# Ledger of designs, part 13: peptides against a protein of PDB entry 4HTP

Target 1, 231 residues: chain A of PDB entry 4HTP
Amino acid sequence: SQTVASHVPFADLCSTLERIQKSKGRAEKIRHFREFLDSWRKFHDALHKNHKDVTDSFYPAMRLILPQLERERMAYGIKETMLAKLYIELLNLPRDGKDALKLLNYRTPTGTHGDAGDFAMIAYFVLKPRCLQKGSLTIQQVNDLLDSIASNNSAKRKDLIKKSLLQLITQSSALEQKWLIRMIIKDLKLGVSQQTIFSVFHNDAAELHNVTTDLEKVCRQLHDPSVGLSD

## One batch from the design tools (peptide; aimed at target 1 F36)

Design b1_p12_3 (made by RFdiffusion4)
Pose (drawn by RFdiffusion4):
Structure b1_p12_3 (pose): chain A 221 residues (1-106, 117-231), chain P 12 residues (1-12)
Amino acid sequence: SQTVASHVPFADLCSTLERIQKSKGRAEKIRHFREFLDSWRKFHDALHKNHKDVTDSFYPAMRLILPQLERERMAYGIKETMLAKLYIELLNLPRDGKDALKLLNYGDFAMIAYFVLKPRCLQKGSLTIQQVNDLLDSIASNNSAKRKDLIKKSLLQLITQSSALEQKWLIRMIIKDLKLGVSQQTIFSVFHNDAAELHNVTTDLEKVCRQLHDPSVGLSD
Amino acid sequence: PSWDDYAAAVHS
């Protein structure tokens, strides 16, 4: 019943992605990712120490790191133009104001929102990776159910409980373009030698994370 | 177990 994702602050995923994006070289981008992945695996073993048929895996984090491969969640129905309106309303931004104009006259949208949010209010987030995933699930379902009001509410929960950095990265997760500067093939190869292969045949991110959870146990076994 | 015990490199 328990998951690694319920114990990991979304902020730690975001700070990892930030350092990855900021790194100039491939080796350094891989290092930052590997450290988070390795810690996730160590904590998985400690958490599920004496457990039986464990289905928990790196999937809750991997689906955010490779969001373009997201298949389980339907489309979010979220455009950058409506996030601008949501922030103007939420932050009580005067439309003649400098911050409102930056959002309206839209180095992607996530960065503009980052610069707007950074000097404001909350500096430390509270959500776990699991809670972020649960809320993204509600947004995708409510898009399918044509409930734009429930989408606004769910997105408001995500935004107001998160720091500027988390919001920058959450936006990018929703738009599905992280701009990390490291390829999907590279990310899969760091996770597991066989991961790129398993994804080619299955197109299934959760299956790959779960089946190839152990780096020393290959597809052949 | 605590995540902080395992995330020392992540927090550095």

Design b1_p12_3_s1 (made by RFdiffusion4, then SolubleMPNN; from b1_p12_3, 6 letters changed)
Fold by OpenDDE base, seed 2:
Formats: C-alpha cells, structure tokens, sequence
Structure b1_p12_3_s1 (fold): chain B 231 residues (1-231), chain A 12 residues (1-12)
C-alpha cells in the first residue's frame, strides 16, 4: 500500500531518536521530534495530494516511538538472552570471548562504558565495528517484520521468529539495531515523557489516547495539528 | 515526491 512509512528509512527515525537521547534539554529533545514529525506531515500531504480521506497516518512511527502503548501487535517473546545468543551465532563470536560474555552478562558492569543493564548499548558497541554503516529498511518494512515476529511467537514458530530477526539484523546498521532492540524491549530511554510526545504531536492527543487507548486512532484522527477533536 | 526533500536537508 502507498504509505508514508513505505518511503521513510528506518535509519532516519533512528537518527532522530539518537538526537533526542543525546540532547540535554527538554526543548532540544522536542525540537528533534518536531522536525521529524513535521517532515512526515509535509511528505504525507505531498504523497497523498490527490487522495483525500486516506487512512495513512503517523501511526507506523508512533508505535515504534511509544512501543509500550502497542495494542495491535502481541508479545514478541524475545528477551535479551535470546538476542545475545543470536548475535553470538550470527557474528561468529567466540563463546568465551569478551564480546560474547558482554552480551550474555550485560547486567554486570564491565567498566568500559557504564552501560550495565542496557543491553541495546552493549550490543551497539559489539555491532559497531561489524555491521553495515547504513541500513536499507523502511519503517513499514520494520513494522512488517515485527508483526511477523509477534504472529510467529503466538504460533510458537521459533524458527520463523529467528528468520525475521535475522532479516532485521542483517539489513540494519549498529545504530539502527540499538534502537530496534529498545523498541522490542519497549524501553527507548529518550528522556522525554509520553505526555510530551503526545503534546507535541497534537494538543488533544493525550486526551484522546486516555479515552480510547488506541494509538492508531489518535494518529489518524489528530493527523492535522490544526484540527481538533471538536471539529 | 521524495522523502529526502522533506527531511535531512541542510538548513541555510
């Protein structure tokens, strides 16, 4: 289907998230999010210029930015240990080597970066010298693969889960994988509250979400920042 | 339209 998400590189979302995370103040964090969002809305208008009443919205991105609010996709069934083992296998890391042990014992401080307990950061530094410099996935493709993982988890198809994970991993940079891991684990550590994200998205977003708990509905109904719930 | 026309441009 013709969607904004099918055109937006996952890398651009990840770079935005990285900028947000690295920003010190709330205002700067908001600016980075707003820049991505505004670009999305403008591109939407251009893409759908001759088509009114499309269902396309910011939802594909929003559900990755606020993964804890995901209601459409069921549980992935993926833990850090599973990812650690997968990376060890995929990267052919020595099982008793420092990098393998870092991944497996990510909760234990290593004294290098102070990232104990943050598996995504541990993985990032292991992946950085080994992975693609730039990924090739769109936001839509990422969501499709995540849908596949959730579906196959429900169906208890472990081999197919692994297949989808491998597709995600092999087509992503280290930075993209860092954020992908955080999306799967549902902890982005952006330093910006959910309410702030909603407030930047639309003045009525928090209210509508509080009532409906439907993130897609929020994104669709409040796609235009100038059109409120009462309109 | 191209996404790159809307995002990632160097600001003047």
Amino acid sequence: as target 1 above (231 residues)
Amino acid sequence: PSWSDFFGKVRS
Scores: peptide ipSAE 0.681, ipTM 0.901, DockQ to the pose 0.464
OpenDDE base, seeds 1, 3, 4, 5: peptide ipSAE 0.673, 0.672, 0.676, 0.671; ipTM 0.900, 0.900, 0.891, 0.899

Design b1_p12_3_s2 (made by RFdiffusion4, then SolubleMPNN; from b1_p12_3, 6 letters changed)
Fold by OpenDDE base, seed 2:
Structure b1_p12_3_s2 (fold): chain B 231 residues (1-231), chain A 12 residues (1-12)
Amino acid sequence: as target 1 above (231 residues)
Amino acid sequence: PSWEDFNKAVRA
């Protein structure tokens, strides 16, 4: 089916998230999110100009921005140690080398960037000199691969999990992988609350989510910021 | 429509 997510590069979401993270003030963080959201809504209107009552919504992006609210996908079964080992293998890092040890011992301060405990940041610096400058995945493709990972985890198909992870990794920049890791681990560290994200999305979003706990329903029913729940 | 036409503000 034709969706906005099938057209939006994952890189654009990641760049938005990076801007939000780097912004110091709440207002600036909100601005970056709002700009991405507004672009999404405008593109949606253009894409679906001649089609009423489409099910397409901001949900594909929202579920990546608020991964802790994910209810459709089951657990990925992926931990930092698994990713560390995968990167060591994929990048052919010496096991006793500095970079391999950084990934494996990500909780221990190395004194370089103060990123102890943040595996995604540790991974980013290891990946930056080694990965593609620009990824090729759309938001839809990322979600499809994440769906595959969750499904295969449930089915205990470790080899297929690895396959999907490799597809994500090999088609992503270091920056995109940083954010992908955070999405998988479900900790984006944006410095903006869930309530703020909902409030920017729609005035009634927090209320509807509180009642339904259905992020897709929230995104679909409140797609138009001018149409409230009472309408 | 092209996404690029709508995301000018999102591009660094």
Scores: peptide ipSAE 0.609, ipTM 0.906, DockQ to the pose 0.890
OpenDDE base, seeds 1, 3, 4, 5: peptide ipSAE 0.604, 0.605, 0.603, 0.605; ipTM 0.907, 0.909, 0.911, 0.908

Design b1_p12_3_s3 (made by RFdiffusion4, then SolubleMPNN; from b1_p12_3, 5 letters changed)
Fold by OpenDDE base, seed 1:
Structure b1_p12_3_s3 (fold): chain B 231 residues (1-231), chain A 12 residues (1-12)
Amino acid sequence: as target 1 above (231 residues)
Amino acid sequence: PSWSDFFGAVRS
């Protein structure tokens, strides 16, 4: 069956996350998230107009926004050092060159941007002049590739993990890769709390998650913001 | 329906 996630560009989620991160106030951060969420819900209604009994929900996006709450996927087994080495190889960066050293020593404050310790931001600046300006992946495709990585990590198939990572990287802009890295490492640095995200999604979301710890159930049962947990 | 009808142009 059709899913909203199969239609939503990953780029649109990433641009939303970028706007949230750049926003200074809580209200502005909430506005950007709400705009994406409202668009998702409206598109859902249009896409499923003649099919009311669907299990489709905001879950595919929510699990990327709150990756720390992921319980369906196994661990990726990916660290910053692995990504650094992969980028050096993929981009054919000189091993002792400035950009390679930035990626490998991302914790050292060498730049003027104050990005020490933020691997995703270091990677962004290295990638920006070297990759596509516009990505081609949908949220569904990103989740499928992440599922593959987790599954292959469990199966100890490093070759297939690399294959899926390369597909993610080669089909993503620098900005999309910045956020993808943060999703994999499970630290988005949005400046907005988990509770705020839940509160914007649904008034009862935090409560339901606290009881069930099931993010998909939260997204599915509380898909309609006007229908409460006790209704 | 098209997603772009519901969500504005984005920066990548």
Scores: peptide ipSAE 0.678, ipTM 0.885, DockQ to the pose 0.580
OpenDDE base, seeds 2, 3, 4, 5: peptide ipSAE 0.672, 0.672, 0.672, 0.676; ipTM 0.901, 0.898, 0.900, 0.885; seed 4 fails the geometry check

Design b1_p12_3_s4 (made by RFdiffusion4, then SolubleMPNN; from b1_p12_3, 5 letters changed)
Fold by OpenDDE base, seed 2:
Structure b1_p12_3_s4 (fold): chain B 231 residues (1-231), chain A 12 residues (1-12)
Amino acid sequence: as target 1 above (231 residues)
Amino acid sequence: PSWEDFAGSVRS
């Protein structure tokens, strides 16, 4: 079916997240998120102009922005060490080389960037000179691949997990991979609280989520910022 | 409709 997420490049979400992360102060961070959300809602209205009863919502993006609240897909079963090994293999990095060691020992201070403990940032700098300048995946495609990973993890099919990961990696820029990693590990480090994200999305979002713990329901029921819970 | 027409400042 026709969805907003099938049209929105994953790169655009990542660019927004990057702006949020780099911004100082709550207000500036909120502005960047609001701009993305407003664009999404406006495009939704245009895309579904002739279809009033659609289930499409901001959920495909929201579940990537608040990955800790994911309840639909099962666990990925992916840790930093697995990703490190995958990158070493994929990029054909010497096992005893500086870049491989940075990935494997990401918790230990290395280099000059001060990114110890932040695997995604370490990976970014390793990937930057080696990867595509621009990715080709939509938000829907990213979610489909993540669904595949979770499903195959449940089925204990490590080979198929690797296949989906490779597709994600090979079709993503270094920046997109930085954020993808953080989504998988479920730590975006945006510097904005969950409450703030919900408050920007809708005044009643935090309340509805507290009751239902259903992020999709929150996004669907509160798609229109002018319509409240009690309406 | 095209997403590009709505993205505006979302693009880098």
Scores: peptide ipSAE 0.735, ipTM 0.970, DockQ to the pose 0.855
OpenDDE base, seeds 1, 3, 4, 5: peptide ipSAE 0.731, 0.731, 0.732, 0.732; ipTM 0.969, 0.969, 0.969, 0.968

Design b1_p12_4 (made by RFdiffusion4; failed a check: a repeat of another design)
Pose (drawn by RFdiffusion4):
Structure b1_p12_4 (pose): chain A 221 residues (1-106, 117-231), chain P 12 residues (1-12)
Amino acid sequence: SQTVASHVPFADLCSTLERIQKSKGRAEKIRHFREFLDSWRKFHDALHKNHKDVTDSFYPAMRLILPQLERERMAYGIKETMLAKLYIELLNLPRDGKDALKLLNYGDFAMIAYFVLKPRCLQKGSLTIQQVNDLLDSIASNNSAKRKDLIKKSLLQLITQSSALEQKWLIRMIIKDLKLGVSQQTIFSVFHNDAAELHNVTTDLEKVCRQLHDPSVGLSD
Amino acid sequence: NSHMDELIEELE
């Protein structure tokens, strides 16, 4: 019943992605990712130490790291133009104000929002990766259910409980373009030698994470 | 990741 994702602050995923994006070279981008992946695996073993048929995996984090491969969640129905409106309303931004104009006259949207949010209020987030996933699930379902009000509420939960950095990365997760500077092939190859292959056949990110959880155990076994 | 390391220490 328990998950690694319920114990890991979304902030730690975000700080990892930030350092990855910031790194100039491939080797450094891989290092930052590998450190988070390796810690996730060590904690998985400690958490599920004496457990039986464990289905927990790196999937809750991997689906955010490779969001373009997201298949379980339906479309979010979220446009950058409406996030601008949501922030103007939420932050009580005067429309003639400098910050409101930056959002309205839209180095992607996530960065603009980052610069707007950085000097403001909350500096430390509170959400875990699991809670972020649960809320993204509610947003995708409410888009399918044509409930734009429930989408606004769920997105307000995500935004107001998160730091500027987490919001920058959350926006990118929703738009499905992280701009990390490291390819999907590279990310899969760091995770597991066979991961790129398994994903080609299955097109199933959760299956790949779960089946190839152990890096020393290949597809042949 | 110091947060996951601390959790592991607590579990041990």

Design b1_p12_4_s1 (made by RFdiffusion4, then SolubleMPNN; from b1_p12_4, 5 letters changed; failed a check: a repeat of another design)
Amino acid sequence: MEHLEKLIEELE

Design b1_p12_4_s2 (made by RFdiffusion4, then SolubleMPNN; from b1_p12_4, 5 letters changed)
Fold by OpenDDE base, seed 3:
Structure b1_p12_4_s2 (fold): chain B 231 residues (1-231), chain A 12 residues (1-12)
Amino acid sequence: as target 1 above (231 residues)
Amino acid sequence: MKHLEELIKELE
């Protein structure tokens, strides 16, 4: 069966996350998340108008927004140093050049942007003049590739991990890669708490997650914001 | 790819 995630561009999620990060007030951050969620639910209702018994939910997006709560997918085995080396190779950056050194020494305060310690931001500025302006991946395709990475990490197939990473990178804009990196490293820096995200999604979401620790169950059981756990 | 809002309009 078709899913909402198979239609939604990954770029749409990333642009939403970017708006949330840049917003100063809590209320404005919440508004941007709510608008994306409401659009998702509206599309779900339209897509599945003739099929009421579907397992499709917000889960494909939620697991990317709250990657630290991932339990279905195994560990990626990917760190910033691995990504730095991959980008240096892929972009053919001089090993002793400024950009290569920025990626490798991302923890050291350098430059005017104040991005020390944030590898994703360092990578963004290196990638911006070198990458596609528009990506071509859906949310489902991103999750499929991340599943492949985790599976191959478990199987110790480094060559296949690299292959999937290259597919993600070559089909993504600099902005999309910034957020993809943060999803892999499991630190989005949105400026809103996990509790806030759950509260906006559904009034009972935090409670259900505390009991089950299962994001998919939370998203499926509480898909309708008007239907509670006790209903 | 079409944005989510465009996809919704196509299904209405």
Scores: peptide ipSAE 0.099, ipTM 0.812, DockQ to the pose 0.456
OpenDDE base, seeds 1, 2, 4, 5: peptide ipSAE 0.082, 0.089, 0.093, 0.084; ipTM 0.799, 0.801, 0.806, 0.799

Design b1_p12_4_s3 (made by RFdiffusion4, then SolubleMPNN; from b1_p12_4, 5 letters changed)
Fold by OpenDDE base, seed 4:
Structure b1_p12_4_s3 (fold): chain B 231 residues (1-231), chain A 12 residues (1-12)
Amino acid sequence: as target 1 above (231 residues)
Amino acid sequence: MPHLEALIEELE
């Protein structure tokens, strides 16, 4: 069945996340998230106008926004060092070159950007002059590829992990890859708390998550902001 | 979001 996530470009999520990150105040951060969420819900209503009792929800996006709460996927088995090596290979970066060393030594400040310790930001600057301007992946496709990575990690199929990573990378802009990396590493650095995200999503979301620890259930049961947990 | 809004309009 069709899902909202199958229609929403991953770029749209990334642009929202970028706006949130760049926003200085909590209120502005909340506004950007709310706008994305409201648009998602509106799209859901339009997409499913003739179908009742669909299981489709904000979950595909929420699990990327709160990747540390992921429980459905197993571990990716991907660390910054692996990604660094992959990018060096893929981009044919000289191993002793500046960009390769930046990726490998991302914890050490090498420039004025203050991005030390944030591999995704280091990667972004390396990728920006080398990658596509616009990605082509939907949120669903990103999740499918991430599912593949997790599954193949569990199966110890390193070659297939690499294949899925390459698909993600080659179909993503530098900005999208920045956020994708953060999703994989499970640290978005949005500057807004998990509780705030839940509160914006639904008044009962934090409570339901605390009880169930199931992000999908939270998104599905509390899809409608006007329908409470007790209803 | 502008792009998502455009997609919504296509569905309505």
Scores: peptide ipSAE 0.038, ipTM 0.751, DockQ to the pose 0.903
OpenDDE base, seeds 1, 2, 3, 5: peptide ipSAE 0.038, 0.037, 0.035, 0.038; ipTM 0.745, 0.747, 0.744, 0.745

Design b1_p12_4_s4 (made by RFdiffusion4, then SolubleMPNN; from b1_p12_4, 6 letters changed)
Fold by OpenDDE base, seed 4:
Structure b1_p12_4_s4 (fold): chain B 231 residues (1-231), chain A 12 residues (1-12)
Amino acid sequence: as target 1 above (231 residues)
Amino acid sequence: MKHLEELIKKLE
């Protein structure tokens, strides 16, 4: 479909999230998010220049940035332990090897990195020397695969869940997988609040979300930062 | 956002 998300590489979102995470101050974190958002809006305007009343919005990205607010797709049924086992299998890691044990015992400190309890960071370092350098998925494709996972979880089709996970993993860099894991587990650890994300997106976003609890509606109705709820 | 900017330029 002709959407911004169908053109934007998932890698671009992940790079933005990485910059936000690495930034120390609130202002710098906001700047990185704002830059991505502004670019998205510019792309939207260019893509839909001759099309009015489109339903396309920032929603495909926003639902990945604020995964705890996801209400459209059902639960994935995926936890860290499942992912650990999957990676051990996929990467053919020795069961008693250091990397397998790091994944399984991610809550326990294993090295100089203060990443205890952060499964995604543990996975990143295991994946970095083993994965492709550049992913190939768009934001739309990532969302489609996540939709598939949720749907198949509801249908109790574990085989198809695994298939979609493999598609995500095999087409993603280590960095992209780090963020993908955090999206699935619904903990991005950005160091910036939900309120801040909404405030940067639109002045009325937090209010509209509080009333509707509909992230897509928020993104669609408040697509233009200059147009408020009362307009 | 260098990559996204490049994509935008392709549309213009």
Scores: peptide ipSAE 0.069, ipTM 0.804, DockQ to the pose 0.810
OpenDDE base, seeds 1, 2, 3, 5: peptide ipSAE 0.061, 0.064, 0.043, 0.067; ipTM 0.797, 0.801, 0.745, 0.801

Design b1_p12_5 (made by RFdiffusion4)
Pose (drawn by RFdiffusion4):
Structure b1_p12_5 (pose): chain A 221 residues (1-106, 117-231), chain P 12 residues (1-12)
Amino acid sequence: SQTVASHVPFADLCSTLERIQKSKGRAEKIRHFREFLDSWRKFHDALHKNHKDVTDSFYPAMRLILPQLERERMAYGIKETMLAKLYIELLNLPRDGKDALKLLNYGDFAMIAYFVLKPRCLQKGSLTIQQVNDLLDSIASNNSAKRKDLIKKSLLQLITQSSALEQKWLIRMIIKDLKLGVSQQTIFSVFHNDAAELHNVTTDLEKVCRQLHDPSVGLSD
Amino acid sequence: MAHFDELIEELE
């Protein structure tokens, strides 16, 4: 019943992605990712130490790291133009104000929002990776259910409980373009030698993470 | 990562 994702602050995923994006070279981008992946695996073993048929995996984090491969969640129905309106309303931004104009007159949207949010209020987030995933699930379902009000509420929960950095990365997760500077093939190859292959045949991110959870155990086994 | 180390120590 328990998951690694319930124990990991979304902030730690975000700080990892930030360092990845910031790194100039491939080797350094891989290093930052590998450290988070390796810690996730060590904690997985400690958490599920004496457990039987464990289905937990790196999937809750991997689906955020490779969001363009997201298949389980339907479309979010979220445009950058409406996030601008959501922030103007939420932050009580005067429309003639400098910050409101930056959002309205839209180095992607996530960065603009980052610069707007950085000097403001909350500096430390509280959400875990699991809670972020649960809320993204509500947003995707409510888009399918045509409930734009429940989408606003769920997105408000995500935004108001998160730091500027988390919000920058959450926006990119929703738009599905992280701009990390490291390819999907590279990310799969760091995770597992066989991961790129398994994803080609299955197009199934959760299956790949679960089946190839152990790096020393290949597809042949 | 210190966060993971602390969690693992708590489980020990």

Design b1_p12_5_s1 (made by RFdiffusion4, then SolubleMPNN; from b1_p12_5, 4 letters changed)
Fold by OpenDDE base, seed 1:
Structure b1_p12_5_s1 (fold): chain B 231 residues (1-231), chain A 12 residues (1-12)
Amino acid sequence: as target 1 above (231 residues)
Amino acid sequence: MEHFQKLIESLE
């Protein structure tokens, strides 16, 4: 059936995350997240206006925003080094070139942007002049591809993992790839805590998650911010 | 968000 995630561009989530990251104050960070969430809920209501008891929820986005809480999808088996090698190959970067070395030695300070240790930021600057200006993936499609990666990792099919990664990369802007990398590595660096994200989502979200450890259940049961656990 | 508004309008 139709989901909100199947309509929302991944770029929209990434733009929101970028705004959150760039915001200095907690209040501003919260505002950006709230605006995205409210828009999502509004679209949900419109999309499902004539349908009751849908299972659709904010879960497709939430699991990308809080990737460390992912329990449904198995491990990706992807590290920064693997991504570095993939980008070098895909972009045909000279192995001894500046950009290849930046990716491979991402932990070492280069003095340019102060992005040492943040592979996603280093990748962003390498990708920016080389990749699409606008991506084409929806949040649903991103999740589908990530599911494929996890499944194929479990099945030890490295070739298919690479295929799915290439699909993600070739259909994403540099900004989208920056955030995608952070989602895969499970470190978004938003500057807001998990508790803050939950509190903005729903007053009872942290409690329900603490009990169930089921992010999808949290998103479904607490989809309506006005309906609490006790209701 | 402007994009969401456009999406909503597309459903009308």
Scores: peptide ipSAE 0.268, ipTM 0.885, DockQ to the pose 0.936
OpenDDE base, seeds 2, 3, 4, 5: peptide ipSAE 0.253, 0.263, 0.265, 0.267; ipTM 0.882, 0.886, 0.886, 0.887

Design b1_p12_5_s2 (made by RFdiffusion4, then SolubleMPNN; from b1_p12_5, 4 letters changed)
Fold by OpenDDE base, seed 1:
Structure b1_p12_5_s2 (fold): chain B 231 residues (1-231), chain A 12 residues (1-12)
Amino acid sequence: as target 1 above (231 residues)
Amino acid sequence: MKHFEELIKSLE
């Protein structure tokens, strides 16, 4: 059925994450997350105005924001080195060129931006002059492609993994790819803790997650911030 | 967010 995630551009989530990352103070970081969440909930109410007992929730976004808590999707089997090689191939980068070497040796300081060790940032600067200015994927489509990657990894179908990755890459801006990489590697570097994200989402979210370890259940049961676990 | 507002309006 229809979901909020099927309507929300992945770019909107990425822009929010970018704002959070760039914010220095905890309060400002929280504000950006809250604004996205509130907008999501408002859209949910509008989308499902005439439908009760829907299973739709913030889960599609939450599992991308807290990818380390993913339990439904199997492992991607993707590392930075694999992505580096893929980008070199896709972008037709000279193997001995500066950009290819930056991707392959992302752990070594280059002195340019101080992004050593952060593959996603290095990739961003390589991609920025070479990729789309605006992506076309929704949050749902991103999750579908990530599901495909995980499934095909389990099935040991490397060709299909590459196919899904190419779909993600070719339909995403540099900024979107930066965050997508971080989601795949499961390190967003937002500067806010898991507990903070949960606390902003719902007062009881951390507790429910601690008991159930089920992020979808947390998002569904605590969709309404005014309705607690004890209700 | 402005984009969400547009999305909501699209449902009306």
Scores: peptide ipSAE 0.286, ipTM 0.884, DockQ to the pose 0.870
OpenDDE base, seeds 2, 3, 4, 5: peptide ipSAE 0.265, 0.278, 0.282, 0.283; ipTM 0.878, 0.884, 0.885, 0.884

Design b1_p12_5_s3 (made by RFdiffusion4, then SolubleMPNN; from b1_p12_5 with A2E D5E E6K)
Fold by OpenDDE base, seed 1:
Parts: sequence; structure tokens; C-alpha cells
Structure b1_p12_5_s3 (fold): chain B 231 residues (1-231), chain A 12 residues (1-12)
Amino acid sequence: as target 1 above (231 residues)
Amino acid sequence: MEHFEKLIEELE
């Protein structure tokens, strides 16, 4: 069956995350998240108008927004250093060049933008003049590729991991890659807590997650904000 | 979001 995630561009999620990150106040951050969520729910209703019993939910997006709560997908086995080396290779960056050194020494506060310690931001600026302006991946496709990476990591197939990473990179804008990196590293730096994300999603979401630790179950059971756990 | 509105319109 078709899912909302198969229709929603990954770029739309990334744009929302970017707006959240740039927002100074909690209220603005919440507004941007709520707008995306409400749009998702409306699209869900339209997509599934003739199907009463669907398993589709916000889970494909939620697991990217709260990657630290991922329990279905195994570890990627990817660190910043590996990504740095991959980008240097892919972009054919001189090893002793400024951009290569920025990626490798991302923890050193040498950047003019105060991006020290944030590999994704450093990568963004390196990628911005070199990458596509618009990506082509849906949220579903991103999750499929991430699933592939995790599965191949478990199977110790490094070649296939690299293949999937290259697919992600070559089909993504610099902005999308910034957020993708943060999803892989499991640190989005949104400036909002997990509790806030859950509270905006559904009043009972935090409680259900505390009991089940199952993010998919939370998203599925509490898809409708008007229907509570006791209903 | 404007993009979602377009997606919904495409379903109709």
C-alpha cells in the first residue's frame, strides 16, 4: 500500500527542520513542526480516504526527527570520520586542502561560523557550492537507503554500505545532506526536547512511548490527535 | 505547507 512518506520529498522535511533550527523561540519551533505534522495528517487523510484500516503513520518522519529513539533499524556503523573520508574521495578534495582539513578536523574551532564540533554544518558549507540545488529523494527512499546501510553494516558488507551512502549523497542537496548527517549521527540540534516533539504530536505520546519504547506504535496508535489512549 | 497542498490536489 502507498504511504505518505512515499510522496513527501525529503527536502520538505529538511526545510522544516531548518526552519525549526533557525527559530529562536520555542513557540516558533513548535509552530513549524506543527505545520509539517498537520500537513502530513491532512495528506494522510486524503491518500487513505477510501481505506479505513491502514498501518501508515507519521513514523517514517518521526524516526528521522527522533533518531535516538530508533529501535527497528540496527546501528549504521558510520562516524563523522568515515563521512569525512567519503566526502574527500567523492568530491576529489585535495587531502591537504582547506575543505578536506575542515572535514577531518571538524572539532577544532577554526571556523568563522562557529560550527566547531558540528560536522554536519561543516559538511554543509563544503557541499553547498558542489552539490545539487534540489534533491530527488522521498522520505520513504531515505528510510529505505538507511535500512540498507544498517542491514549491510550488520552483514559486514562495507561495499554495499558505501553504495547506499553514495546514493544518498548524490541525490541530495547540501541542505538535505546536512540533515541526513545529523540523522545518521543521531543529533539534530533542533533546540527542542523530545518531550516537546511528543507533546506536539499527541498529548499521550510521551506516556505511551515511556511504556512501550516503540516509536512506530506511538505514531500509529496516536495518529489522530483527537483520539487518546483511553478511547 | 504549499507542497502538501499540491500533493493533495494531485490525488484529487
Scores: peptide ipSAE 0.218, ipTM 0.872, DockQ to the pose 0.864
OpenDDE base, seeds 2, 3, 4, 5: peptide ipSAE 0.199, 0.206, 0.212, 0.216; ipTM 0.869, 0.871, 0.872, 0.874

